# Peptides against a protein of PDB entry 3VZA, part 167

Target 1, 98 residues: chain A of PDB entry 3VZA
Amino acid sequence: RVERLCKSKELFEERLGLEIRRIHNEQLQFIFRHIDHKDPDKPYMFTLSINEQGDYEVTSCTPPLDCISEFQLKVRETNNFSAFIANIRKAFTALSFK
Target 2, 62 residues: chain B of PDB entry 3VZA
Amino acid sequence: AAYVTQLYYKISRIDWDYEVEPARIKGIHYGPDIAQPINMDSSHHSRCFISDYLWSLVPTAW

## One batch from the design tools (peptide; made by RFdiffusion4, then SolubleMPNN)

Design b2_p29_8_s4 (from b2_p29_8, 12 letters changed)
Fold by OpenDDE base, seed 4:
Structure b2_p29_8_s4 (fold): chain B 98 residues (1-98), chain C 62 residues (1-62), chain A 29 residues (1-29)
Amino acid sequence: as target 1 above (98 residues)
Amino acid sequence: as target 2 above (62 residues)
Amino acid sequence: SAWEKMFEKLLSGNESEELKKAFEAFKAK
């Protein structure tokens, strides 16, 4: 069981180019790699928490995304966390071309 | 670890086949439509291509 | 715990019964 979970995590990290970390102050850090084809290891990341109201809250985004506030609103409205993460990755990808 | 793995699944909707050789990326993607198989040889693609492809399976509609 | 609460939030959301079933199958592995 533990072995399977470890393998699963490793596969997701490598294949999706997404690392998820628990960090201080009860936040999750999402680190995207494999975004820039010229620099596959370049990280694009954001941190997320659940605020006192129980809502998704982006606490940081590096590099910054103009659309992140809108995405935060959308995920609060829809609770579609999958689309939230996917849209962020899409935005980071678009940013990497500029 | 269980929560993180479950989170990956909830994000991507991908269930990997853990019994194949490491170079084989095999699994099933679930979504609003019929589940679709994933089956590719990682040695034939860049890491970026693989990631881009897999993420392309994930709907961005809210 | 706070972490559990967070993950439960992230793992929540509206999904079809089919997707729920698939998730349960995934967890069972």
Scores: peptide ipSAE 0.707, ipTM 0.961, DockQ to the pose 0.864
Fold by OpenDDE base, seed 1:
Structure b2_p29_8_s4 (fold): chain B 98 residues (1-98), chain C 62 residues (1-62), chain A 29 residues (1-29)
Amino acid sequence: as target 1 above (98 residues)
Amino acid sequence: as target 2 above (62 residues)
Amino acid sequence: SAWEKMFEKLLSGNESEELKKAFEAFKAK
């Protein structure tokens, strides 16, 4: 089981180009790679926590995204976490073309 | 690892076929209405292309 | 562990809601 689950995690990380880490202050860090085709290992990342009111809060975003506050509002309204992550990647992709 | 893989599934809705050769990217994407197969030869594509393609399967509608 | 319990909440229910509940449970410990 351990070997299978470890393989699964590695496959997701490589194929999606998404790494998920636990970081300080009870937060999750999402690190996207494979965004810039000219620099596939360049990281695009954000951190996420739950604030005192129980709402999703993006605590950092590197590089900055103008749309991140709107996405934070949208995920609070819709509870569609999948769309939240996918839209952030889409935004990072668009940023890489500038 | 078990927990993070479940998170990956909830994000991507992709279930991999773990019994195929490493060079074969095979699985199923479960959309809201239709399940679609994934079957790619990784040696024929860049890492970025593969990731872009897989993420294109994930709906961005809120 | 607390981290494992957090992710355990993501195994069922609404993914976003369960993530929120998991974070709250984690913070409470």
Scores: peptide ipSAE 0.181, ipTM 0.891, DockQ to the pose 0.166; fails the geometry check
Fold by OpenDDE base, seed 3:
Structure b2_p29_8_s4 (fold): chain B 98 residues (1-98), chain C 62 residues (1-62), chain A 29 residues (1-29)
Amino acid sequence: as target 1 above (98 residues)
Amino acid sequence: as target 2 above (62 residues)
Amino acid sequence: SAWEKMFEKLLSGNESEELKKAFEAFKAK
């Protein structure tokens, strides 16, 4: 089962171009690649934590997204984590064309 | 690793087929509609195209 | 633990019963 989980993780990372890391202070780092077709390895990333109130909190976003605070609000309201991540990727994609 | 893979699944709603050739991207996508198969030959597409396609399966409606 | 609480938060939601069943099937693999 461990081997299967490792393979699963690798497949998701490569195929979605999304890496998820545990980082200091109990945060998750989400690293998107395959965003810029001219530079597929260029990372677009944000970090996420659960604050003292138990709410989603984006602690960093590189490059910065104007919409990230709105998305944070939306995910708190809806608890739709999938849409949260997908919308962030969509925003990064749009940013890559500018 | 279990939590991370579960997180990937919750994000993408994709369940991969792990018993196919490496160049084959095969799985099932789940969503509001009926489950749909994924079956791609990765050698025919760029990494960016593959990722974009898979993400296009993920609804962005809140 | 803190990590467990975080992941449980991220894995929570109001998904349909069908999607819940699919997730359980995924975890069972």
Scores: peptide ipSAE 0.706, ipTM 0.961, DockQ to the pose 0.820
Fold by OpenDDE base, seed 5:
Structure b2_p29_8_s4 (fold): chain B 98 residues (1-98), chain C 62 residues (1-62), chain A 29 residues (1-29)
Amino acid sequence: as target 1 above (98 residues)
Amino acid sequence: as target 2 above (62 residues)
Amino acid sequence: SAWEKMFEKLLSGNESEELKKAFEAFKAK
């Protein structure tokens, strides 16, 4: 079972180009790669926590996204975490063309 | 690792087939519609294409 | 734990019964 979990994590990381890390102060770091086709290893990342009110809170975003505050509001309203992550990746992809 | 893999699943709704060769990207994508199979040869595509394709399966509607 | 609470929050999203069953099957593997 442990071996399966490790393999699963590796498959998701490589195929989705998404790494998820636990970092200090009880935050999760989401690192997207495979965004820029000319530089597949270039990272696009954000960090996420649950604030004192129990709400999703983006604590950093690199590079910055103008839409991140709106996405934070949307995920709080809908609790659709999948759409939240997918829209962030879409936004990072759009940045890679600018 | 259990929570992380569960999170990946909740994000992507992809359940991989772990019994195939590494170069074969095989699994099932679940979503609002009927479940759809994933079955592609990674050697025929770039890493970026593969990721873009898989993410295209994930709805962005809130 | 604090981490458990966070992950439970992230995993708490609304979903159809079919998707819920699929998730349970995924966890059971």
Scores: peptide ipSAE 0.704, ipTM 0.961, DockQ to the pose 0.841

## One batch from the design tools (peptide; made by RFdiffusion4, then SolubleMPNN)

Design b2_p30_1_s1 (from b2_p30_1, 8 letters changed)
Fold by OpenDDE base, seed 3:
Structure b2_p30_1_s1 (fold): chain B 98 residues (1-98), chain C 62 residues (1-62), chain A 30 residues (1-30)
Amino acid sequence: as target 1 above (98 residues)
Amino acid sequence: as target 2 above (62 residues)
Amino acid sequence: MEEELAKQEIPEEEWTEKDFEMFDKLINVK
């Protein structure tokens, strides 16, 4: 099962162009690639943690997104993390056209 | 990697077929209404197209 | 951007309870 889990992770990383990493200070780093068709390896990233109130908090976003704070609010309200990630990717995609 | 893979599923709702050839992107997307089969030949598409397509399966409605 | 990519991944063996709580929350939400 470990082998399958590792393979699964690799498939998700490559096919979704999304890497999820546990980094320092109890944060998760989400790294999107395959956003810019002209530069598929260009990363678009944000980090996430749980604040003292127990709410998810975006601790960084690179490149910055104007909508990230709104999305943070939305995910807190709806608990729809899937939509949260999808909307962030959508926003990064839009940003890549600039 | 159990937590991470579970999170990927939570995000994408995709379950891969792990028994197919590497060039075959095969799986199932479990949407709220119906299960959508995924069956792509990766050699026919760019990495970006593949990712865009798969993400298009993920609803953005909150 | 390079600094962000340079951040080291922490293996699961070193995860804290907060890490697991975070994943549990993420996995068990809507």
Scores: peptide ipSAE 0.628, ipTM 0.953, DockQ to the pose 0.901
Fold by OpenDDE base, seed 2:
Structure b2_p30_1_s1 (fold): chain B 98 residues (1-98), chain C 62 residues (1-62), chain A 30 residues (1-30)
Amino acid sequence: as target 1 above (98 residues)
Amino acid sequence: as target 2 above (62 residues)
Amino acid sequence: MEEELAKQEIPEEEWTEKDFEMFDKLINVK
């Protein structure tokens, strides 16, 4: 099972182009790659934490997204974390075309 | 890695087939309506195309 | 950008109860 879990993580990282990391200050870092077809390794990332009220809070977004605050509101309202991540990737994709 | 892999599944709703050769991207996406098979030859596609395609399976409706 | 990528990943062995609670919340949401 341990071997399977390790393989699973690697497959998700490569195939989705999404790395999930637990970083300092009780945050999760989500790193998207494979966004820019001209530069597949260019990272697009945001960090997430649970604030004192127990709500999802985006603590950083690089590059910045105008819609990130709205998405934070939406995920708090709907608890649809899948849509939250997918919409962020969609926004990063749109941004990559400049 | 149990937590992160579970999170990946929660996000993508994809379950991989771990028994196939590395060049084969095979699995199942569990959408709200119908489960959709995934079966791709990675050698035929760019990394970006593969990722874009897989993410296209994930609903963006809140 | 590079600074963000340089952030160190915290291994699960060092996770606190709050970390596990965070993941539990994320995994159990809609």
Scores: peptide ipSAE 0.588, ipTM 0.948, DockQ to the pose 0.927
Fold by OpenDDE base, seed 5:
Structure b2_p30_1_s1 (fold): chain B 98 residues (1-98), chain C 62 residues (1-62), chain A 30 residues (1-30)
Amino acid sequence: as target 1 above (98 residues)
Amino acid sequence: as target 2 above (62 residues)
Amino acid sequence: MEEELAKQEIPEEEWTEKDFEMFDKLINVK
């Protein structure tokens, strides 16, 4: 099962082009690739934590997204984390078109 | 990796078939309505196309 | 960008209580 879990993670990373990492200061880093078809390895990323109030908080976004604050509000309201991540990827995709 | 794997499922709602050959992208997407099978030959598509396609299965409605 | 990618992943053995609470929150939402 442990080996299967490792394989599962690798499959998700490659197929979704999404890497999820626990980094310093109790944050999660989400790294999207396969966004820019001309540069598939170019990363688009954001970091997430739980703030003192217990709410989702985006602590960084690179490259920056104008919509990230609105998405943070929406995920706090709806608790739809799937839509949150999907909308961020959609926004990064739009950004990649310059 | 259990937590991260669970998070991937919560995000994508995809369950992979781990018994197939590496070149076969096979699984099930569990949408709000009907579960849809995934069955692709990765050698026929670019990495970006595959990712875009899989993400297209994930609803963006809040 | 390179600086962001250079951040080290922390293994689960070093996770804090808050880390597990965070994952529990994320995994137990709709």
Scores: peptide ipSAE 0.627, ipTM 0.953, DockQ to the pose 0.893
Fold by OpenDDE base, seed 1:
Structure b2_p30_1_s1 (fold): chain B 98 residues (1-98), chain C 62 residues (1-62), chain A 30 residues (1-30)
Amino acid sequence: as target 1 above (98 residues)
Amino acid sequence: as target 2 above (62 residues)
Amino acid sequence: MEEELAKQEIPEEEWTEKDFEMFDKLINVK
């Protein structure tokens, strides 16, 4: 099963172009690639943590997204984490055309 | 990697077929209405196209 | 950008209770 889990992670990383890492200070880093078709390896990323109130908080976003604060509010209200990640990728995709 | 793989499923709702050749992208996407099969030959598509397609399966409605 | 990518991944063996709580929350949301 350990081998299966490792393979699963690799398949998701390559096929979705999304890497998820636990980094310092009890944060998760989400790294999107395959956004810019002209530069598939260019990363678009954000970090996430749980604040003192127990709510999910975006601690960084590179490159910056104007909509990230609104998305943070929406995920807190709806608990739809799938939509949260999908909307962030959509926003990064839109940004890549500028 | 159990937590991370579970999170990937929570995000994408995709279950991969692990018994096929590496070049075959095969699985099932479990949407809110019906399950949709995924069956692609990766050699016929760019990495960006594959990712864009798979993400297009994920609803963005809150 | 490169600085952000250079951040070291922490293996599960070194995760804290808060890490597990965070994943439990994420996995058990809608």
Scores: peptide ipSAE 0.622, ipTM 0.952, DockQ to the pose 0.901

Design b2_p30_1_s2 (from b2_p30_1, 12 letters changed)
Fold by OpenDDE base, seed 1:
Structure b2_p30_1_s2 (fold): chain B 98 residues (1-98), chain C 62 residues (1-62), chain A 30 residues (1-30)
Amino acid sequence: as target 1 above (98 residues)
Amino acid sequence: as target 2 above (62 residues)
Amino acid sequence: SSSLLSLESIPESEWTERDYKMFDYLINVK
């Protein structure tokens, strides 16, 4: 039921430390938490859209990642969205060590 | 929330067991070759450790 | 940024067909 779906969403949000929002301008916002063990609630975010050509387009990334453009290219080539998200989290994790 | 939960599965390939006590993190990760069980007591771990562990199950190879 | 965290999530009841197509694409494109 709807209750199960809501519970599922909450479990994913808490356990993965990943919140997914449908925001304005036909975009999705991905918010990672639980990255910095010293500050578990510190957010690491990016926004994504599918442009008119049907391509993945990262519209923002906070904090910025040097590798985000390469990841955008890779996901366009492979359509491996799972690896795309996982690699972004890995990059944010590396960034958290400064 | 159906689309969002489906997207979480697309990303993580994790299916949770919804019938266990809240402190039990139980489910299955469906990797490309073999499925692996998840069974953790959340009271024994930090939130960051749990998340890091679960994400470690997700392949990063393109 | 705190400003980015302030962005509101649009409830599914307000989604357009394009929104559903986007999710369907992300879920099933592979």
Scores: peptide ipSAE 0.686, ipTM 0.954, DockQ to the pose 0.931
Fold by OpenDDE base, seed 5:
Structure b2_p30_1_s2 (fold): chain B 98 residues (1-98), chain C 62 residues (1-62), chain A 30 residues (1-30)
Amino acid sequence: as target 1 above (98 residues)
Amino acid sequence: as target 2 above (62 residues)
Amino acid sequence: SSSLLSLESIPESEWTERDYKMFDYLINVK
């Protein structure tokens, strides 16, 4: 089972181009790759924590996204974490064309 | 890696087939309506295309 | 961006109960 879980993580990382890290200060770092077709390894990143009130809090976003604050509000309202991550990737994708 | 893999499933709703060769991207996407099979030959696509395709399966409606 | 990319991932063997609660929250919310 452990071997399967490790393989599963690797498959998700490669196929989705999404790496998830548990980093310092009780945060998660989400690293998107495979966004820029001309530079597939170029990272697009954001960090997330659950604040003292229990709310989703984006603590960083690189490169910055104008829509990230709105997405934070939306995920707090809906708890649709899947849509939250997918919309961020969509926004990064749009940014890569600029 | 149990929690991380569960989080990936939470995000993507994809369950991989772990018994196929590495070049075969095979699994099931569990959407809100009908579960859809995934079956791709990775050698026929770029990494970016594969990722874009898989993410296209994930609804963005809040 | 290079600094952010260089952040170290903490292995699960070093996770605390609070870490597991965070993941549980993210996985099971909604």
Scores: peptide ipSAE 0.687, ipTM 0.955, DockQ to the pose 0.921
Fold by OpenDDE base, seed 2:
Structure b2_p30_1_s2 (fold): chain B 98 residues (1-98), chain C 62 residues (1-62), chain A 30 residues (1-30)
Amino acid sequence: as target 1 above (98 residues)
Amino acid sequence: as target 2 above (62 residues)
Amino acid sequence: SSSLLSLESIPESEWTERDYKMFDYLINVK
């Protein structure tokens, strides 16, 4: 099972182009790749924490997204974390077209 | 890696088939109304196309 | 920018109870 779990993580990372890191200060870092077809390894990333009130809090976004604050509000309202991540990727994709 | 893989499932709702050859991307995406099979030959597609396709399966409605 | 990629991932062997609570929340909330 441990072997499968490690393989599973690697498959998700490569196929979704999404790496998830547990980083300092009780945060998660989400790193999207495979966004820019001209530069598949170009990273698009944001960091997330659960604040003391129990709310989703985006602590950074690189490159910046105008819509990230709205998405943070939406996920707090709906708890639809899947849509939250998917919409962020969609926004990064749109941004990659300059 | 149990928690991380569970989070990936929470995000994507994809369950991979781990018994196929490495070049085969096979699994199931579980939507609210229908389960969509995934079955791709990775040698026929770019990494970006594969990722775009898989993410297209994930609903963006809040 | 690129400096953010240099942030190190903390291995699960070093995770605290609070880390597991965070993941449990994200996985099971709603």
Scores: peptide ipSAE 0.687, ipTM 0.955, DockQ to the pose 0.907
Fold by OpenDDE base, seed 4:
Structure b2_p30_1_s2 (fold): chain B 98 residues (1-98), chain C 62 residues (1-62), chain A 30 residues (1-30)
Amino acid sequence: as target 1 above (98 residues)
Amino acid sequence: as target 2 above (62 residues)
Amino acid sequence: SSSLLSLESIPESEWTERDYKMFDYLINVK
């Protein structure tokens, strides 16, 4: 049911504080909110593509994360996309305290 | 939205209960070994707490 | 950050086969 799928997407967006967009140049944009408890709507985001070699490629990260290159390497090695996204969120959370 | 919702499941391993009232956050998180029920009253928690809690269910081990 | 937030989300009705392949990869790879 289309209505259920739309509802599902909305529930994930609100409850996880994660919006996923298909944007230009064959990229996905991941927008995290609910990171900063003092400013829940402050966005933390990165963009991702699958390059010509079939590898995960982070094309932007705002604010920048020192660990993003290492995470890109790890997800290429493990294909653990779940851990990839979760670790990025954890890193953004840590950054919000600085 | 089918592909996007499937990607959310790939990321979170959460399946929501769609038949409950809007204020009830109910579902199941499927971990590698066990399934854990989710059943929260959203009116008792901030949006940030809810998100932090749900993400805490997602393993970060590579 | 404001500029990046303004990036438009392309609706699924406009997705190409390549888009679906990308999602299939992300959803099913392990």
Scores: peptide ipSAE 0.687, ipTM 0.955, DockQ to the pose 0.923

Design b2_p30_1_s3 (from b2_p30_1, 9 letters changed)
Fold by OpenDDE base, seed 1:
Structure b2_p30_1_s3 (fold): chain B 98 residues (1-98), chain C 62 residues (1-62), chain A 30 residues (1-30)
Amino acid sequence: as target 1 above (98 residues)
Amino acid sequence: as target 2 above (62 residues)
Amino acid sequence: MEEELSKKSIPESKWTQKDFEMFEKLINAK
């Protein structure tokens, strides 16, 4: 039921440390937490939209990632959205050590 | 909420067991090969460790 | 500041038809 969906969302948010939000201008915001073990609540985030051509487009990334443009190209080529998200988290994790 | 939960599954390929106590992280990860069970006591691990572990199950190959 | 950006500065918005189409694309991805 509806309560199950709510519980599912909460479990994913807490366990994956990933919040997904629908924000203005037809965008999705992906917020990673639990990246920095010394500051688990510190957010690492990006926003995503589908452009007029129907392609994935990252509209923001905070903090910025040098690899984000390449990942955008890769997800357009492969349509592997899971790998896209996982690689972004991996990149944020690497950034947290710098 | 329905679309978001579907997206979480699409990303993680994890199906949770919703009938266990909150402290038990139990589910199944469905990878391209053999499905792997998840069964952790959250009281034994930090939030960051749990998240890192779960994400380690998600392939990064394009 | 980062927390404000994530939770308060960019609030969730109401769904549109384009939002639906976006989710459908993501859900039907590889």
Scores: peptide ipSAE 0.542, ipTM 0.935, DockQ to the pose 0.513
Fold by OpenDDE base, seed 2:
Structure b2_p30_1_s3 (fold): chain B 98 residues (1-98), chain C 62 residues (1-62), chain A 30 residues (1-30)
Amino acid sequence: as target 1 above (98 residues)
Amino acid sequence: as target 2 above (62 residues)
Amino acid sequence: MEEELSKKSIPESKWTQKDFEMFEKLINAK
């Protein structure tokens, strides 16, 4: 099972171009790659925590996204975390064309 | 890590087939309506195309 | 951005109760 879990993680990381890290101060770091087809290894990332109220809180976003605050509000309202991540990736993709 | 892999599934709703050759991207995407098979030859596509395609399966509606 | 990338992932063995609660919230989300 451990071997399968490790393989699963690796497959997701490579195929989705998404790395998930638990970092300092009880935050999760989401690192997107494969966004820019001309530079597949260029990272697009944000960090997330759960604040004292138990709500999703984006603590950083690099490069910055104008829509990130709205997405934070939306995920708090809907609790649709999948859509949250997918929309962020979509926004990063749009940004990569500028 | 069980938590991380569970999170990947929660995000993508993809279940991989781990018994196929490494060059084969095979799995199932469990959407709200119909489960769709994934079956790609990675040698025929760029990494970016593969990622874009897989993410296209994930609904963005809130 | 490079600084963000340099941040090391913390193994589960060193996670706090709040870390687990965070993951539970995300995993049990819609």
Scores: peptide ipSAE 0.597, ipTM 0.942, DockQ to the pose 0.906
Fold by OpenDDE base, seed 4:
Structure b2_p30_1_s3 (fold): chain B 98 residues (1-98), chain C 62 residues (1-62), chain A 30 residues (1-30)
Amino acid sequence: as target 1 above (98 residues)
Amino acid sequence: as target 2 above (62 residues)
Amino acid sequence: MEEELSKKSIPESKWTQKDFEMFEKLINAK
């Protein structure tokens, strides 16, 4: 089972171009790649934590996204974490064309 | 890895077929209404195209 | 560039209770 889980993780990382890391200060780092077709390895990332109130909190976003604060609000309202991540990726994709 | 893989599923709603060759991207995307099979030959597509395609399966409606 | 931006992950064996709770919240979200 452990080996299958490891393989699964690797498949997700490569196929989605998304790496998820637990980093210091009780945060998750989400690293998107495969955003820029001309530079597939260029990372687009943000960090996330759950604050003391139990709410999603974006602690960093690189490169910065104008919409990230709105997305944080939306995910708090809807608890739709999938849409949250997908919208961030969409925003990064749009940014890569500028 | 268990938590991370569960999170990937929560995000993507994709289950992979782990028993196929590495070049075969095979799985199922579970949408809210129907399940959509995934069956791609990775050698026929760029990494970016594959990722874009898979993410296109994930709804962005809040 | 990646190494400058990305941080080293913490092994799951070193996760705190709060870390697990964070994951539980996410995996049980909508």
Scores: peptide ipSAE 0.557, ipTM 0.939, DockQ to the pose 0.765
Fold by OpenDDE base, seed 5:
Structure b2_p30_1_s3 (fold): chain B 98 residues (1-98), chain C 62 residues (1-62), chain A 30 residues (1-30)
Amino acid sequence: as target 1 above (98 residues)
Amino acid sequence: as target 2 above (62 residues)
Amino acid sequence: MEEELSKKSIPESKWTQKDFEMFEKLINAK
């Protein structure tokens, strides 16, 4: 089972170009790659925590996204975490063309 | 790694077929509608194309 | 280089009880 879980993680990381890391201060770091086709390994990142009120909170975003605050509000309202992550990736993709 | 893999499924709704050769990207995407098979030869596509395609399966509607 | 920079800037840390609670919230999301 452990080997299966490790393989699963590796497949998701490579195929989705998304790495999920636990970092200090009870945060998760989401690192998108495969965004810029000219530089597939270029990272696009944000960090997420659950604040004292129990709400999703984006603690950093690199490069910055103008829409990130709106997405934070939307995920709090809808609890649609999948759409949250997908929309962030979409926004990073759009940014890579500018 | 259990929590992380669960999170990947929560995000993507993809189950991989772990019994195929490494070059075969095979799985099932479970969307709101009928489940869709994934079956790609990775040697025929760039890493970016593969990722873009898989993410295109994930709804962005809130 | 960029990958190394990202890893150096924000290193991964050990799991805490609060981390598990955070994951529980996420995996129970829509």
Scores: peptide ipSAE 0.501, ipTM 0.933, DockQ to the pose 0.472

